# Peptides against a protein of PDB entry 7BDX, part 277

Target 1, 212 residues: chain A of PDB entry 7BDX
Amino acid sequence: EMGAAACTLLWGVSSSEEVVKAILGGDKALKFFSITGQTMESFVKSLDGDVQELDSDESQFVFALAGIVTNVAAIACGREFLVNSSRVLLDTILQLLGDLKPGQCTKLKVLMLMSLYNVSINLKGLKYISESPGFIPLLWWLLSDPDAEVCLHVLRLVQSVVLEPEVFSKSASEFRSSLPLQRILAMSKSRNPRLQTAAQELLEDLRTLEHN

## One batch from the design tools (peptide; made by RFdiffusion4, then SolubleMPNN)

Design b2_p26_3_s3 (from b2_p26_3, 13 letters changed)
Fold by OpenDDE base, seed 2:
Structure b2_p26_3_s3 (fold): chain B 212 residues (1-212), chain C 212 residues (1-212), chain A 26 residues (1-26)
Amino acid sequence: as target 1 above (212 residues)
Amino acid sequence: as target 1 above (212 residues)
Amino acid sequence: SKEEREKKDKELIEENRKLVDEIRYS
């Protein structure tokens, strides 16, 4: 309980750029993010495939950790730190997103996807995550999720890849051959306006790339 | 481990007034400080009387918690919060300071005493702690500690009582009858300059009160 | 005054920061 409460408070204050700088300026940041990855991994491994998110202290703790990572990645110095000094955490996030079934741990998936999206704003970060083994299959696996927020954040991450020619060119063949176009077209007709917009924008970006 | 790491980071950032305001502006502050008291109490109860501070994750966790309380109490809004909304935590700190033997958990005692001193800057807080059962005996118990930093913070807390006529008048008889004057006089000759100064100032304050 | 309180808070924050850092890194 106490650890979860502390992490929750730290999550709340980590929305500040100054707090992120203070966290990263300390000698304890590396240890914290290393243990974060291990803790998240242990949590996901403890979940049985049929068990949804329990309203547990462990769940809240892991949410707070994922939220902290997201907030750190939202700031330029935080992105640089993650990409340069905490690549193992990024690898862990990618792995855990692959290990989770559709509909499982939806909130956690959203936070983890937000973290990856935030990292993708840094070209070096985008290169690193997109060159990860199985990255393209992972995107399509995640896009099969029934949750609109999960799908939204997947589409945003896909858009980050598509909008960067240097990254997209490396994966263009695999991307084009495996693109779940019918799924994205269905999302462009969603009643969720955020999902609808993200799908529409991605479809426009893809069409623009086909004509060049 | 993870909880201790999170609390340590939160401790580091809680030195900022803006972070303290952010912590207290949330709906989770009450829960956090409630669990803080319980966690500190459980830790102290787990210590055998002959065991000094172990360099353990639990010790580091409790230090971080006590440090957070100290930093919160260092700011006006934090003092007001503790005095109005977290009195049980203040009661717990007073109890734990009574339960610890001289030389036991010295660093923790210093942080807890600093918290009480910071609270004493608020007149309402000073009234609350000084009216606690056994407060005067507790001060003398703590002043018997061999550690100069513990004694320094006790003297500062005593000075806070002496300098407030409304508070001092309520305890003046018990205070005068039980005052360890020889101990304070010995401290005024300490090689520790901070302890020496604090003892000298307190002796001057006491002499001024005897002449009025 | 408000300014006197803010000054006292800054002084206390600085004092506590030093002592807390000494305890944390000792």
Scores: peptide ipSAE 0.008, ipTM 0.776, DockQ to the pose 0.201
Fold by OpenDDE base, seed 4:
Structure b2_p26_3_s3 (fold): chain B 212 residues (1-212), chain C 212 residues (1-212), chain A 26 residues (1-26)
Amino acid sequence: as target 1 above (212 residues)
Amino acid sequence: as target 1 above (212 residues)
Amino acid sequence: SKEEREKKDKELIEENRKLVDEIRYS
């Protein structure tokens, strides 16, 4: 309980750039983000056995942790920190996104995907994530989720790859051969306006790459 | 571990006024400070039985909690919040300061005393603390501590009472009858310059009140 | 540029704030 409360407050204040700088300027950041990955992993591993209540203190804690990572990744210095000093956490997030089934822990998936998208704004972060083993299959696994917000953030991450020729060139053959085009086309007709827009933009970006 | 890490980061960032405002502007502050008191109380109650290692995750957590309260009380809006909305926490801090033996949990005592001193900057806070049952005996109990930092913050809190005629008048008879004058005089000769100064200032303030 | 990065960070912070709040309070 107390840990979850503290983490929830830390999540709230981490939306400030100055707070992210303060978190990272201390000697405790490395330990915090190391334990964050382990805590999130332990939580996801516990889901296969016990029907954990979505509103448990533990779930709130893990959501807050994922939220903190997202907020840190929203800031340039935070992205630099994650990509330079907390790669294991990024690896953990990628792994956990693969371990979760479609429809499972949707809110956590959204937060983790938001964090990866935020990291993808940094070319070094995008390179690191996109060079991760199984990254392209993971994107398609996540895009199979029935949740529109999960799919939205997957499409945004795919777009980050597509918009960087240096990154896209390395995975272009795998990307083209495995692209769930029909799924993306279906999303471009979604009644969810955010998902619809993201799918349309990605389709436009893909068309531009086919003509080049 | 993770809770202590999150709380430690929250402690670090709570030194900012904007962070204190952000903490208190949310709907989670009341719950957080309620659980804070309970957590600190549980820790202190556990000390009578088990030799808790000073560097345990639990002790670090409690230190961080006390530090957060101190940082919140350092800000005007934080003092207002504590005095208006978290009086039970103030009562808990006063109680725990009484429950701890001289030389026991010195660092925690210092943090709790710092929080009470910060609250005492607000007249409403000073009134609340000074009107607490056993407040004057508690000050003398704490002033018997061999630790110079504990004694320093006690003297500062005593000074806050002495400098407010409205507050001092209510306890003046008890204060005068129980004042450990010889102890304060000994502190005014301390080799610790901060303790020496605080004791000298208090003795000057007391002399001014005797002449009025 | 530094300015473009700072602008992008501000946009991302605002986007993130909205989405995080939606997740937090949903």
Scores: peptide ipSAE 0.042, ipTM 0.800, DockQ to the pose 0.203
Fold by OpenDDE base, seed 3:
Structure b2_p26_3_s3 (fold): chain B 212 residues (1-212), chain C 212 residues (1-212), chain A 26 residues (1-26)
Amino acid sequence: as target 1 above (212 residues)
Amino acid sequence: as target 1 above (212 residues)
Amino acid sequence: SKEEREKKDKELIEENRKLVDEIRYS
């Protein structure tokens, strides 16, 4: 309980750039984000066994941790820190997103996907995550999720790849050959307006790349 | 480990007034400070048994919690919150300061005393803590500590009482009858300049009150 | 530019805040 409460407060205050700078300016940031990755990994590994109640203190703790990472990644200095000094955390997030089944831990997936999207705003971050083994298959695995918010954040991450020619060129062949076009087309007809728009924009971006 | 790391970061960032306002502006502050008191109490109760290593994750967690309370109490809105909405936490801090033996958990005592001193800057806070049962005996118990920093913060809290006529008048008889004058006189000769000054100032304040 | 990054950071902070609120109150 106390740990979850502290992390929840830290999550709330980490929405400020000044707080992110303060977190990263200290000597504890590296250790914190290292343990964060381990904690998140331990939680996800525990899910295959006992049905951990999603509303447990442990779940709340991990949600807060993912939220903190997301908020840190929302700031330029935070992205730089994660990409330069906490790559293992990024690797862990990618791994955990792969380990989770469609429909499993939706809120956690959304937060982790948002953190990766935020990191992807930096070209160096986008390069790092996109060059991770199995990145393209992971995107399609995640896009099979029944949750519209998960799919939305996957589409946003896909757009970040597509809109960066240097990154896209390296994966273009695999991307084109494995693209779940029918799934994206179905999303462009979604009743969720955010998902609908993101799918439509991605389809437009892809069409533009085929004509060039 | 993770809880201690999160609390340590929260402690560091709580040095900002903006962060204190953010903590208190949320719906989680009451719960957090309630659990904080319980956690601190549980830790101190565990000390009578197994020699908990002072450098344990649990110790670090409790130090961070006490530090957060201290930083919150350093801000006007934080003092108002503690005095109005977290009185049980103040009661717990007073209790724990009484339960700890001279020389025991010195760093924790310093942080807790600093939090009470910060609260005492508000007249309402000073009234509340000074009207607590056994407050004057508690001050003298704490002043018996061999640690100069503990004694310094006790003297500062005593000065806060002495400098407020409305508060002092209620306790003046007990205060005068139980005052460890020889102990304070010894502190006025301390090689620690901060302790020496605080003891000298208190002796001057007390002399001024005897002539009026 | 620096200004474009700062603008993007503000947009992301606001987006994160909205999602945090949705996750916290769901």
Scores: peptide ipSAE 0.036, ipTM 0.800, DockQ to the pose 0.120
Fold by OpenDDE base, seed 1:
Structure b2_p26_3_s3 (fold): chain B 212 residues (1-212), chain C 212 residues (1-212), chain A 26 residues (1-26)
Amino acid sequence: as target 1 above (212 residues)
Amino acid sequence: as target 1 above (212 residues)
Amino acid sequence: SKEEREKKDKELIEENRKLVDEIRYS
């Protein structure tokens, strides 16, 4: 309980750039983010396929941790820290996104995907994530989620890859051969306006790449 | 472990006024400070008179909590919040200071005393603390501590009472009748320069009150 | 540019704040 409350407060205040700088300027940041990955991993492993109540103290604790990582990754110095000093945490987030089933822990997936998207703003981060083993299959696995918010954040991450020629060229063959085009086309017709727009933009970006 | 790490980070960043405002501007502040009091109380009750290793994860967790309270009380809006909305926490801190033996949990005592001193900067806070049942006996109990830092912070809190005529008048009779003058005089001869100065200043303030 | 990065950081912070609020109050 107390740990979850503290993490929730830290999550709230980490929305400030100055707070992120203060966290990273301390000697405790490395330890904190190391334990964060382990804690998130332990939570996902404990789910045993059962719908853990989203409202559990443990779930809220892990949401707060994922939220902190997301807020840190929203800042340039935070992205640099994660990509240089906390690669294991990024690997853990990618692994956990693969371990979760479609429709399972939707809010956690959204936060983790947002953190990866934020990291992808850094070219070094985008390279690191996109070169992770099984990255492309993972994107398609996540895109099978019934949740529109999960799918939205996957599409945004895919767009980050597609818009970077240096990154896209390395995976272009695998990407083109495995692209779930029918799924993306279905999303472009979604009643969710954000998902609809993201899918349409991605389809336009892909068309532009075929003509070049 | 993870909770202690989160609290430690929150403690570090709470040294900023903007972070204190952000904590208090949220809807989670009341819950956090309520659980904080309970957690600190549970820790003190678990000591069973044994010297809990100061370096335990649990001790570090409670130190971080006490540090957060201290940093919140250092800010005007934080003092107002504690005095208006978290009186139970102030009562808990006073109780815990009474439950701890001389020489026991010195660092925790110092942080708790610092928080009370910071609250005493607010006249409403000083009134509330000084009107707490057994406050004067508690001060003398704490002043029996062998630790110079504990004694220093007790003397500073006593000085806050003595310097406020509206507050001092209510307790002046009890204060004069129970004053451990020999102990304060001994502190005025301490080799610790901070303790020496605080004891000398308090003795001067007391002399001034006898002549008025 | 530095300004473009600072703008992007502000946009991400605001996006994150909105999502945090949605997740906290859902």
Scores: peptide ipSAE 0.032, ipTM 0.798, DockQ to the pose 0.121

Design b2_p26_3_s4 (from b2_p26_3, 13 letters changed)
Fold by OpenDDE base, seed 3:
Structure b2_p26_3_s4 (fold): chain B 212 residues (1-212), chain C 212 residues (1-212), chain A 26 residues (1-26)
Amino acid sequence: as target 1 above (212 residues)
Amino acid sequence: as target 1 above (212 residues)
Amino acid sequence: MEEERRRENEELIEENRREVAELAYS
């Protein structure tokens, strides 16, 4: 309980750029984010076994950790740090997103997706995650999720790829051949306005790329 | 390990007034500091049993918690919060300082003493801690510590009492009757300049009070 | 596309910050 409480507070204060800079300016950031990845991985691996209550201290702890990573990635120096010095964490996040089943740990998935999106704001970050093995299949796996929020953040990440020609060109063939078009079209008709808009915009972007 | 790492980071960033305000502005501060007290108490109680390695994750965790409390108490709004809404934590700190033996958990004692001193900057805080049962005997118990840093912070807390007439008047009789004068005199001859100065100043303050 | 991406990123970052904050305080 104490660990979860501390992490939750750390999460809250990490919304400030000043705090992110303070975290990263210390000599403990590397260790922290390394252990963060391990902790998140251990949690997800434990899900396949005993039904862990989603509201447990452990769940809250991991949720807070994901929130911290997301907040760090929201800041330029944080993105730089993650992309340069915590690649293993990014790899772990990608792995965990793949290990989770559709509908499983939705809130955690959302935060992890947000963190990846924030990282993708940097070209170097986008390049790194997009070049990860199985990246495109992972996106489609995640897009099969019944949760609108998960799908929304997947679409946003897809858009980040599509809108960067250098990155998209490397994956364009696989992207086009495996694109779940019917799924995205269905999302463009969603009653969720955020999801609807994101899907529509992506479809427009894809159409623009086909004409060029 | 993860909990300790998170707490350590939270401790580091809590050096900022902005972060303290952020911590206290949320609805989780009360719970956090309540659990903090419980965690610290559990740790100290465990010391009497199995030799816990002072460098353990648990030790680091509690050390960080004490650091956080100290940093919170360094800020006006933090002191107000602790004195008004976390009195149980203050009580716990006083209790733990009494439960620890001279020479035991020195670093933790120093941080806890610092936190109490910071709280004592507010008149209300000073009144609260000084009116705690056994406060004066506790000060002398702590002053018997072989560690100069512990003694230094005890002397500072004693000075805070002596320099506040309203508070001192209530305890003056007990204070004068139980004052370990020879111990303080010995400290005034310490090779530690900080301890030496603090002891000398206290002796001067006490002399001034005797002539009035 | 680059300017559009930048604008979208800025807006989304702010939205995400708000959402994450709401989640943190929920």
Scores: peptide ipSAE 0.026, ipTM 0.811, DockQ to the pose 0.228
Fold by OpenDDE base, seed 2:
Structure b2_p26_3_s4 (fold): chain B 212 residues (1-212), chain C 212 residues (1-212), chain A 26 residues (1-26)
Amino acid sequence: as target 1 above (212 residues)
Amino acid sequence: as target 1 above (212 residues)
Amino acid sequence: MEEERRRENEELIEENRREVAELAYS
């Protein structure tokens, strides 16, 4: 319980750029994020595939950790740190997103997706995650989630790939051949306005790329 | 391990007044400090009286927690919070300082004493801790510690009491009758300059009070 | 005495902050 509480507080204050700089300026950052990845992995492995996210201290702890990573990735120096010094954590996040079933650990998935999106703001980060083995299938796997918020963040991540020619060109063939267009079209008609907008924008971006 | 790492990071950033304000401005502060007290108590109770502080994750965790409390108490809003909303934590710290044997958990004792001293800067806080049952005997118990740093912080806390007439008057009789004067005199001759100075200043303060 | 206490408190708060910081990053 104490660990979860501490992580939750740390998560809250990590929204500050100065706090992120303080964390990363210390010699303990590498260890912290290494252990973070291990902890998140252990948590996901402890879950049965049929079980939803439990209201437990462990789940809260991991949720807070994911929040911290997200906040770190939201800041330029944090992105640089993650992309250069904590790639194992990024690998772990990608792996865990692949391991979770649709509807499982929805909140955690959202934060993890947000962290990946934040990393994708850095071109080097976007290149790294998009070149990860099975990245395109992972996106479609995640897009099959029944949760609108999960789907929203997947679409944003997809858009981040589509809008970067250097990245998109490398996987364009696989992307086009496997694109769940009907699913995205359905999302563009969603009652969720955020999801609707994201889907519509992605569709427009894709159409623009097809004409060029 | 993860909890200890998180707490250590939180401790580091809690040196900032803005971070302390952020922690206390949230609705989670009360819970955090409640659990903090419980965790510290559980740790101390788990120790054998003959055992020194171990280099363990648990000890690091508790050390970090004590550091956080100290940093919170170093700031005006933090002192006010502790004195008004987390008195149980102060009670716990006093209890734990009484439970520990001389030479046991020296680093933890120092941080706990520092936190009490910081609280004592607030008159309301000083009143509260000084009116705690067994406070005067506790000071003398702590002053018997072989560690110069522990003794230094005890002397500073004693000085905080002596310099506040409203507080000192309430316990002056017990204080004068039980004062380990020879011990303090010995400290005034210490090779540790900080301890020497603190002891000398306290002796001067005491002499001044005897003449008035 | 009050002024002296205040000055001492300010100095010691800063000293405590430094000590705590050193302990945190050590």
Scores: peptide ipSAE 0.023, ipTM 0.784, DockQ to the pose 0.226
Fold by OpenDDE base, seed 5:
Structure b2_p26_3_s4 (fold): chain B 212 residues (1-212), chain C 212 residues (1-212), chain A 26 residues (1-26)
Amino acid sequence: as target 1 above (212 residues)
Amino acid sequence: as target 1 above (212 residues)
Amino acid sequence: MEEERRRENEELIEENRREVAELAYS
């Protein structure tokens, strides 16, 4: 309980760039993010297919951790830190996103996807994430989620890949061959305006790439 | 382990006034400090006279919590919060300082004393602390600690009381009758320059009060 | 394309910050 409360407060204050810099400027950052990955992994493994009790201290703790990572990744120095020094955490996030079933831990998935998106703002980060084994299948796996917010953030991550020729060219063959086009088309007709827009934009980007 | 790491980071960033304001501006502050007191109390009770393993996660956690309270109390709005809304925490700190034996949990005692001193900067805080049952005996109990840092911070707290006529006048009789003068005199000859100075200044303050 | 991507990224980062903040207090 105390840990969850402390972590929640840390999450809240980490919205500040200055706080992120302070976190990273200390000698404890590496250990913190190492343990973060371990904790998140342990939590997900403990679910054993059960419905997450969202109100548990454990759930709140992991949620806050994911929030902290997201806030750190929103800052240039934070992205650099994660990509250079905490790649294991990124690997863990990717793994956990793959291990979670559709509809399971939706909010956590959203935060993890937000963090990956933020990391992808950095070319080095995008390269690292996109070169991860099974990255493309993972994206499509996540797009099978019934939750619109999960799908939205997946589409945003896909867009980040598509918009970067240097990254896209490496995986273009696999990407094109496995693209769940019908699913994305369905999303472009979603009643969720954010999802609808994201899907439409991605479709436009894909069309542009086919013509080039 | 994760909780301790998160709390340690929160402690580090709470050195910023802006972070303290952010912590207090949220709706989670009350709960956090309530749980803080409970956690600290549980920890101290668990020691059961055993030598504290300073390197344990539990010890680090409680240490960080005490640090956070200290940093919060360093800021005007933080003092106001503690004095108005978290008096139970202050009561807990006073209780724990009394429950710990001389030489036990020195670092924790130092932080708790620092927090009380910071609170005492606020007249309302000083009044509250000084009016606590057994406050004066507690000060003398703490001055029996063999650790110079503990004694230093006790002397500083005593000085805060002595320097405030409105507070001192209420307890002056008990204070004068129970003052461990010989102990303070011995401290004024300490090889520790900080302790030496603090003891000398207090003795001077006491002399001034006798002449007035 | 790079400038547009940067602007879009900045907007999305800001949106994410707001969403994360809302989630933190939810």
Scores: peptide ipSAE 0.025, ipTM 0.812, DockQ to the pose 0.212
Fold by OpenDDE base, seed 4:
Structure b2_p26_3_s4 (fold): chain B 212 residues (1-212), chain C 212 residues (1-212), chain A 26 residues (1-26)
Amino acid sequence: as target 1 above (212 residues)
Amino acid sequence: as target 1 above (212 residues)
Amino acid sequence: MEEERRRENEELIEENRREVAELAYS
């Protein structure tokens, strides 16, 4: 309980760029983010396939951790730190997103996807994520989730790849062959305005690429 | 381990006034500081009379908590919060300082004393602390500690009382009758320059009061 | 509170997205 409370407060204050700098400027950052990945992994592994996300101290703690990673990744120096010094954490996030079933731990998925999106703003981060084994299949796995917020952030991550020619060229054939176009089209007609917009934008970006 | 790491980072960033404001501006502050007191108390109660401070995850966690309280109390709005909304925590700190034996958990004592000193900067805080049952005996109990840093912060707290006539008048008779003058005089000759200075300043303040 | 923090993160992400978009069109 105390750990979760502390983590929650750390999450809250990590929305500040100065706080992220302070976190990373210390000698504890590496250890912290290493343990973060392990903690998140342990949590997910403790979930049985049928166990849904519960409001527990442990879940709250893990949510806060994911939130901290997201907030760190939202800052330029934080992204640089993650892609340079905490690649194992990024690997863990990618792995956990694959380990979770559709509809399972939706809030955690959203937070982790948000973190990856933030990392994708950095070209080095985008390269790292996109070159991860099974990245494209993972995106489609996540896009099959019934949760609109999960799908929203997946679409944003897909868009990050599509908008970066250097990255897209490496996976273009797989991307084109596996693209769930009908699913994206369906999302572009969603009553969820955020999901609708994201899907429409992605479709526009894809059309532009087809003409080049 | 993860909790301790998170708490340590929170401790580090709480040195910023803006971070303290962010912590207190949320709706989680009350709960956090409530649990903080309980956690510290549980730790101390788990210590046998002969068990000395160990470098453990739990101890590190408690140190970080005490550090956070100290940092919060270092800020005006933080002091106001503690004296208005977290009096139970202050009570707990006072109690735990009494529960610990001389030489036991020295680092924790120092951190807790630092927090109380910071609170003592606020007149309302000073009033609250000084009016706590057994406050004067507690000061002398702590001053009997062989650790110079403990004694240093005790002297500072004593000085806060002595320098505030409104507060001092309420406990002046007990203070004068129980003052370990010889101990303070010995400290004024300490080879520890910080302790020496604090003792000298207190003696000067006491002399000034004797002439009034 | 979690929702508030989520919203804050989403807003920040969106801000970053806009910046990236501006760079992409520049």
Scores: peptide ipSAE 0.027, ipTM 0.794, DockQ to the pose 0.045; fails the geometry check

